Peptides against a protein of PDB entry 3OGK. Designs and how they scored, part 253

Target 1, 307 residues: chain A of PDB entry 3OGK
Amino acid sequence: ATPDRLSRRFPNLRSLKLKGKPRAAMFNLIPENWGGYVTPWVTEISNNLRQLKSVHFRRMIVSDLDLDRLAKARADDLETLKLDKCSGFTTDGLLSIVTHCRKIKTLLMEESSFSEKDGKWLHELAQHNTSLEVLNFYMTEFAKISPKDLETIARNCRSLVSVKVGDFEILELVGFFKAAANLEEFCGGSLNEDIGMPEKYMNLVFPRKLCRLGLSYMGPNEMPILFPFAAQIRKLDLLYALLETEDHCTLIQKCPNLEVLETRNVIGDRGLEVLAQYCKQLKRLRIERGADEQGMEDEEGLVSQRG

## One batch from the design tools (peptide; made by RFdiffusion4, then SolubleMPNN)

Design b1_p30_6_s2 (from b1_p30_6, 15 letters changed)
Fold by OpenDDE base, seed 4:
Structure b1_p30_6_s2 (fold): chain B 307 residues (1-307), chain A 30 residues (1-30)
Amino acid sequence: as target 1 above (307 residues)
Amino acid sequence: DEEEEEEERKKKEEEKRLEEKYREALAAHY
């Protein structure tokens, strides 16, 4: 569909999701056709889609100018922005979004590639937003953002329920977890084993409602930090955990209410058997290959409940 | 063209960096 045709047909559109071409097709087929750039869509949003509250760009090229135009056009009416696997922007574009869209509830940039200039966007978000429900920059690299700003966001945004982050040292997030009283989902962070301090993370207190979790680099020594609340876990992301088959078995046995598991093939047949035995509420299983196994065959196993 | 190639390169570099970091973490646990 063309932007113009969309606005003519749906002038009162509240939610827009655009999908660019799959990455595999992006290398060979940079079509001269604007299908990968958000620019024409942002122009149309700015001019004709005055009720648009939710924007989701997936695998699109997004410039700082596009973000600035979108931000100014929608301002506090923008409730959701998802830059899902997007590229072409810098943190200046993010700064424009959070500066102008002060009532944004969902901000996602998961797996997006961008140039990081500074951490001002997160600081601005922390200073001015009280509406945020979902913040997701999972699988991104930020070196210039402050965990203190994340804590401020948690303190100010009472409806904050899901936060996914990059490689923050998990101990730097202690203040965040204390402030994020309503947090249900957390993914990311960085667990760094210290042979000299085996209990480094044992005093980590998670939000009481936390039930969807994915800690990056969690090994068997850190895994026990989950045990006090493992029975309330509904979703686990173990794609970036450092767990062997037996560790998977140990953790799975403690999560009888698990509904969604995302893990690697290291779970093995044994882990799957244990999963089947203990996790009777499982709805979705995703198994990916390990980093060392070049063959990306995603086997999505849907557990059909034969009722 | 050049901007798109650079963006794709940055994405691949980021994915690779994350994969390398994961491998480094794995190697540290073994």
Scores: peptide ipSAE 0.009, ipTM 0.324, DockQ to the pose 0.030; fails the geometry check
Fold by OpenDDE base, seed 2:
Structure b1_p30_6_s2 (fold): chain B 307 residues (1-307), chain A 30 residues (1-30)
Amino acid sequence: as target 1 above (307 residues)
Amino acid sequence: DEEEEEEERKKKEEEKRLEEKYREALAAHY
């Protein structure tokens, strides 16, 4: 559909989702020139879609100018922005969004590629937002954002229920977890093994309502941190865990209320048997190939631009 | 890309295979 045709047909549109070309997303390789430009759509939103509250761009090229225009056009009426596997923007564009859209409830940049200039966008969000329910920058590379701003967000946003982050050291998020009293979902972080301090994570306190979890780089030594609340886990993402088959079996046995499991083929037939035995409430199972079983192109992290 | 589509197909086929094995295991525990 064309932007102009959409606005004429649906002038009272509240939610818009645009999808660019499908691509294999094995690695965080997002070609900058992949997908369509959002510019003509942002122009149409700004001019004609005055009731738009939710915008979802998937696999689109999004510039800082596009984000600035969108931010100013929708301001506090924008409740949801999802930049899902997008590219072409910087953290300046994100800063514009959080500066102008102070009542945003959902902000997603999952698997987006961008240029990081600074951490000001997260700081601005922390200083002014009290409405945030979902924050998701999973599988992104933010090196300049502060875990203290995330803690501030958790303290100020009483409705914060889902947070997915990049590679924050989990110990830096202790304050965040203490503040995030209503958090139900957490994904990402970084668990870093320390041979000299094997118990460094054992005192980690998770939010009491946490039931959807995906800790990155969780190995068998860190896995016990889940055991105190494993019975309340409803969704488990093990795609980026460092668990072998037997570790999967050990964890699964402790999660009798598991409804969704996402993992790699390392679970094996044995893990599936254990899953069937202990997880009678399972609704969805996703199993992906490990990197070792992927073809040479997958091992090299090469994604073809030829969709 | 035809190669990417083929790899995505192979991944989906393996997911389905493992999901079938899970269903078989479930049936054995009922």
Scores: peptide ipSAE 0.045, ipTM 0.588, DockQ to the pose 0.030; fails the geometry check
Fold by OpenDDE base, seed 5:
Structure b1_p30_6_s2 (fold): chain B 307 residues (1-307), chain A 30 residues (1-30)
Amino acid sequence: as target 1 above (307 residues)
Amino acid sequence: DEEEEEEERKKKEEEKRLEEKYREALAAHY
């Protein structure tokens, strides 16, 4: 549908999801004529969609001007912004969002490409937001943001339940994990093997409610940090883990309550047998071939419908 | 490219193979 048709048909729209490159099955095709730019949609939101609280752009071009217009138009009414695999913006656009949308609950930039100017957006979010529930910049490269601001967010946002980050050294997040008392999901970070310090991560304390986890670069030496709470793990993201088949078997055996597993082909037939044996609550399995193949679209993982 | 399509096809075939093996393993353990 065109933006103008959408507003006329649904003037009270609360949630909008736009996809630049939709899979064949999705009805909400961006008209081919709009080239994947959000600009015409942001214009329509600003003028006619006064009830809009949730915006999700997927694989779209988003400028800083688009973000600034959206931020000013929706202000504290904007509860969710997802820039999912988007491009064309800078951290100035993010700064505008967090400055004007002080009650934002979900901020996602997962797999988005952007120009990083500074870390001010995260600092502003830390200073002024108390509503945040979900923060996700997974598979992004922010080099200028501070782990201290993430800790401040955790301290101030009592409803913070899900945080996904880029390649922060996990030890820099110790303060964050201590502050994030209600955190249920964490993905990202960076585990860095240190031959001189094999116990580098053994004293890492995770939030007590943590049950959805994906640690990047987790190898067999770091994997034991999960064992104290492996029985409460419901979701594992092992796509970026450095685990071999036997390591998968070892971990899976300790996760009897696992509901969702995302992993690579390295799990093998042996890992699948162990998974079937020990993980009787498994609902979703996603297997990808390898890191070089991450460009493939969200193929429907096997949903084991327990009828 | 024909090579990319063949690689994607091989990807889907291996995913299907692994999914089938998981189903077989599940059936053997229930």
Scores: peptide ipSAE 0.034, ipTM 0.572, DockQ to the pose 0.031
Fold by OpenDDE base, seed 3:
Structure b1_p30_6_s2 (fold): chain B 307 residues (1-307), chain A 30 residues (1-30)
Amino acid sequence: as target 1 above (307 residues)
Amino acid sequence: DEEEEEEERKKKEEEKRLEEKYREALAAHY
């Protein structure tokens, strides 16, 4: 659909989701003009979609200018922005969004690629937002943001229920977890094993309502930190955990109320048997191939040029 | 595009296979 056709048909549109072409299809002729850039859509939003509250861009090219235009056009009416697997922006674009959209409830940059200039966007969000419910920059590389700003967000945003982060050291998030009293979901962070301090994470206190969890780099030594609340876990993301088959079996047995499991093929047939035995409420299972197996199936699809 | 449909088909077939294994495992425990 063209942007102009959308606004003419749906002038009162409240939610927009745009999907770009998958990365595999990006090697073929992206028609230069239309498919990957959000710019034409942001122009249409700014001019004609005055009731738009939710924007979701997936696999799109988004510039800082696009974000600035969107931010100024929607201001406090923007409740949701999702930059899902997007590219082409910097943290200046994020700063514009949080500066102008002070009542944003959902901000997502999951798996987006961007240029990081500074951490000012998260600081600005911490200073001015009290409405945030969902913050997600999972599988992103932010090195210049402060865990103190995340703590401030947790203190100020009483409705904050889901937070997904990149590679923050989990011990730097102690203040955040203490402040985030209503948090139900947490994903990301970084657990860094210290052979000299095997109990490094044992005193970690999680929010009391936490029931959806995915700790990155969690190994068998860190896994016991979940046991005090494992019975309340409903969703578990183990895609980036460092658990073997037996570790999966151990953890699954502790989670009788598990509804959603996301893991790698390392769970094995044994882990699936244990899952069937102990997790009678399971609704969704996602198994991905490990990183080592993904490297071989990049078969260079030799597009045979049939002449 | 045909390649993306094929990847999505393969993912759905793998999900179905895993769901079937899970159902078989559930049936074996009753």
Scores: peptide ipSAE 0.029, ipTM 0.558, DockQ to the pose 0.028

Design b1_p30_6_s3 (from b1_p30_6, 15 letters changed)
Fold by OpenDDE base, seed 4:
Structure b1_p30_6_s3 (fold): chain B 307 residues (1-307), chain A 30 residues (1-30)
Amino acid sequence: as target 1 above (307 residues)
Amino acid sequence: KEEEEKKKKEEEEKKKELEEKYKKALEEHY
């Protein structure tokens, strides 16, 4: 559909989701056709979609100017922005969003590619937002953001329930976890083995309501940090864990309430048998290839058990 | 390219096999 046709048909649209072409087509085809750029859609949103609260761009080209226009046009009416696998923006565009959209509840940049200028966007979000429920920059590389700003967000945003981050050292997030009293989901971070301090993570205190978890680089030595609350885990993301088949078996046995598992083929037949034996509430299983085997074209095979 | 596509296909087949084994294991344990 064209942007103009959408606004004419649905002037009271509250939620918009746009999907661009697959990324493989984005690298080779600077699309002569504007179908990959959000610009015409942002123009239409600004002019004609005055009730729009939720915007989800997937695999789109988004400029800082597009983000600035969207931010100014929707301001505090924007509750959700998802830049899912998008590209073409910088942290200046993110700064514009958080500066103008002070009531934003969901901010997602998962797997987006951007230029990082500074950490000001997260600082501005920390200083002015009290409404945030979901923050997700999973599978992104931010080197200039502060874990202290994340802690401030947790203190100020009492409805914060889901946070997914990039490569923060987990020990830098201790303050965040203490502040995030209502957090139910956490993904990302970085667990780094220290041969000299094997117990460096043992004193990590997670939020009491945490039930959806995915710690990056979690090995068998770090895995025991989950055991005190493993029975309350409902979703586990092991895609970036450093667990072997036997480690999977050990962890799965401790998670009888597991509903969603995302893991690699390393789980093997044995891990699947253990999963079937112990995880009677399992609703979704996603098995991906190993990180060393991830080529360009991962087709997401979601097997939904339609019973 | 052809070897990568072949490896990719073998891994997709292995994924499907694992998913089928999981379904069977569920049926055996219920």
Scores: peptide ipSAE 0.075, ipTM 0.607, DockQ to the pose 0.027
Fold by OpenDDE base, seed 2:
Structure b1_p30_6_s3 (fold): chain B 307 residues (1-307), chain A 30 residues (1-30)
Amino acid sequence: as target 1 above (307 residues)
Amino acid sequence: KEEEEKKKKEEEEKKKELEEKYKKALEEHY
């Protein structure tokens, strides 16, 4: 579909989702004329899509100029921006978005590749936003953003329900977790084992409503921090956990209300047996291969047990 | 086998001890 055909057919469009080519095609020199650039769409949004509140770009090339144009064109009418697996922008583009779109509710940059200039975008978001419900920069490399700004966001955004972050040391997020009273979902962070301080993470207080969780680098020593609220866990992301088969069994037994599990093949048949025994509410299971397991076929076993 | 079972028991005991400490810390905080 061309941008111009979309606007003519749907001048009152409120939500737009664009999908670029799969990542495998991104390693090949994407021809400049490839429909992977958002620029023609941002131009069309700016000119003709005056009711657009939600924009989702997936696997597209997005420049800072595209983000600046989008930000200025939609301003406080923009409720959702998702840069899902996008590339070509910097933190200046993000700064433009958060500066102009002060009522944004969903901001996603998950698996996007960008140049990081500074942490000003998160600071600006912290200073001016009170509407944020979803913040997601999972699987990104932000080194210049402040955990304190994340805490400020949690304090100011009372509707904040889902936060996914990169490799923040989880202890730096203590203030964030205390402030995020309505948080239901958290993914990311970094758990760093300290042999000299085995209880390093035992003072972590999670938000009372937390039920969807994925802590990066969580090992068997850190896993006990989940046990006090394991019965309320509905979704668990273990893709980036450092758990073996037995650790999976231990954790799964404590999560009787688990509805969604995402993990690696390390769960094994034994973990699946335990899952079947203890997790009667399971709706979705995703098992990914580890880097070393080249061989076994993509059983995307969507085991929807619809009884 | 016996050393692996011993290590596994020690790890399970440590996990239980950590769980109890965490529960106490939560009760003292809330």
Scores: peptide ipSAE 0.000, ipTM 0.310, DockQ to the pose 0.009
Fold by OpenDDE base, seed 3:
Structure b1_p30_6_s3 (fold): chain B 307 residues (1-307), chain A 30 residues (1-30)
Amino acid sequence: as target 1 above (307 residues)
Amino acid sequence: KEEEEKKKKEEEEKKKELEEKYKKALEEHY
């Protein structure tokens, strides 16, 4: 659909979801005239979609100027922004969003590629937002943001129920977990094995309502930290866990209320048998190929426009 | 295009196969 056709048909649109082409097309090879840029849509939102509360861009090119225009046009009426697998923006664009949209409830940048200038966007969010329910920058590379700002967000945002982060050291998130009393979902972080300190993570206290979890780099030595609350786990993301087949079996047996599992093919037939035996509430199973089985077909494939 | 569609189809088929294995295992353990 064209932006103009959408606004004419639905002037009172509250939620917009746009899907761009597959990721390979997003690397600077998309001509300006293509439906991969959000700019025409942001222009239309700014001019004609004055009731829009929720914006979801998936696999789109988003500039800082697009984010700034969107932020100013929607301000405190923007409740949800999802930059899902987007590219073309910097942390300045994120800063504009959190500065102008102080009542935002959902902010997602999952799997987005961006240029990181500073951590000011998260600091601004921490200082001024009390409405946040969902924060998700899973599978992103933020090196300049502070875990203390995440703790401040948890303290100030009493409705915060889902947080997904990049590669924060889990021990730096102790303050966050203590503050996040209503947190139900956590994904990301980094568990770093220390052979000299095998109990490094054993004293980690998770939020009491935590039931959806995905700890990055969780190995068999760290897995026991989940056992005290494994019976309340409803969703596991094991895509970035360092668990073998037997470790999967061990964990799955402790999660009888599991509804959603996301894992790699390392689960194997044995893990699937154990899953079927112990997880009678399972509703969704996602199995991906591990990075090790993705042979380095560097498909430098020129994604042709007509494909 | 064709290879990416083929890989995607193979991934979807593998996913279906694993989902079917799970369903069968669920039925066997019921």
Scores: peptide ipSAE 0.039, ipTM 0.519, DockQ to the pose 0.028; fails the geometry check
Fold by OpenDDE base, seed 5:
Structure b1_p30_6_s3 (fold): chain B 307 residues (1-307), chain A 30 residues (1-30)
Amino acid sequence: as target 1 above (307 residues)
Amino acid sequence: KEEEEKKKKEEEEKKKELEEKYKKALEEHY
């Protein structure tokens, strides 16, 4: 559909999801002719979609000008922005969003490629937002943002339930985890093995409600930090963990309430047997071949619970 | 192109094999 046809048909649209280069099955809402640019859609949102509060762009080209226009057009009515696997923007575009959309609840940039100018966007978000529920910049490379701003967000946003980050050293997030009292989901960070300090992570305290977890670079030496709360874990993302087959078996046995597992082929037949034996609540299993094969989209293998 | 398509096909086949193995393991443990 064209943007103009969408607004004429759905003038009261609350949520818009646009996908660039859709895999075969989903709604060809984007005419092939638009090259995956959000610009014409942002123009239509600004002019005619006055009820829109949720925007999700997937695999689209998004400029800073597009973000600035969207931010000014929707202001505090924008509750959700997802830049999912998008490109073409900088942190200036993010700054515009958080400056103008002070009541944003969901901000996602997962797997997006951008130019990082500074960390001001996260600082501005920390200073002015109290509504944030979901912050996700998983699989992104922010080097100029401060973990202190993330802590401030956790302190000010009492409804913050899900945070996914890039390669922050986990020890820099201690203040964040202490402040994030309602956090249920955390993904990302960086666990860095230190031969001189093998127990450097053993005193790491996670939020009490944490039940969905994916720690990047978690090896067998760091894995024990999960054991005190492994029984409450419902989702594990092990795609970026450094666990072997036996490590998977050890962890899985401690997670009887696991509902979702995302892992690599290293789990093997043995890990799958252990998973079937101990994880009777499992609803979804995702197995990828390895770290180099990031290109396979989530085909949700629905494990049908046939009772 | 052909090598990428071959690799992708081998990936999908191995995923299916693992899903079938998991399904069998579930049937044996229920």
Scores: peptide ipSAE 0.035, ipTM 0.526, DockQ to the pose 0.032

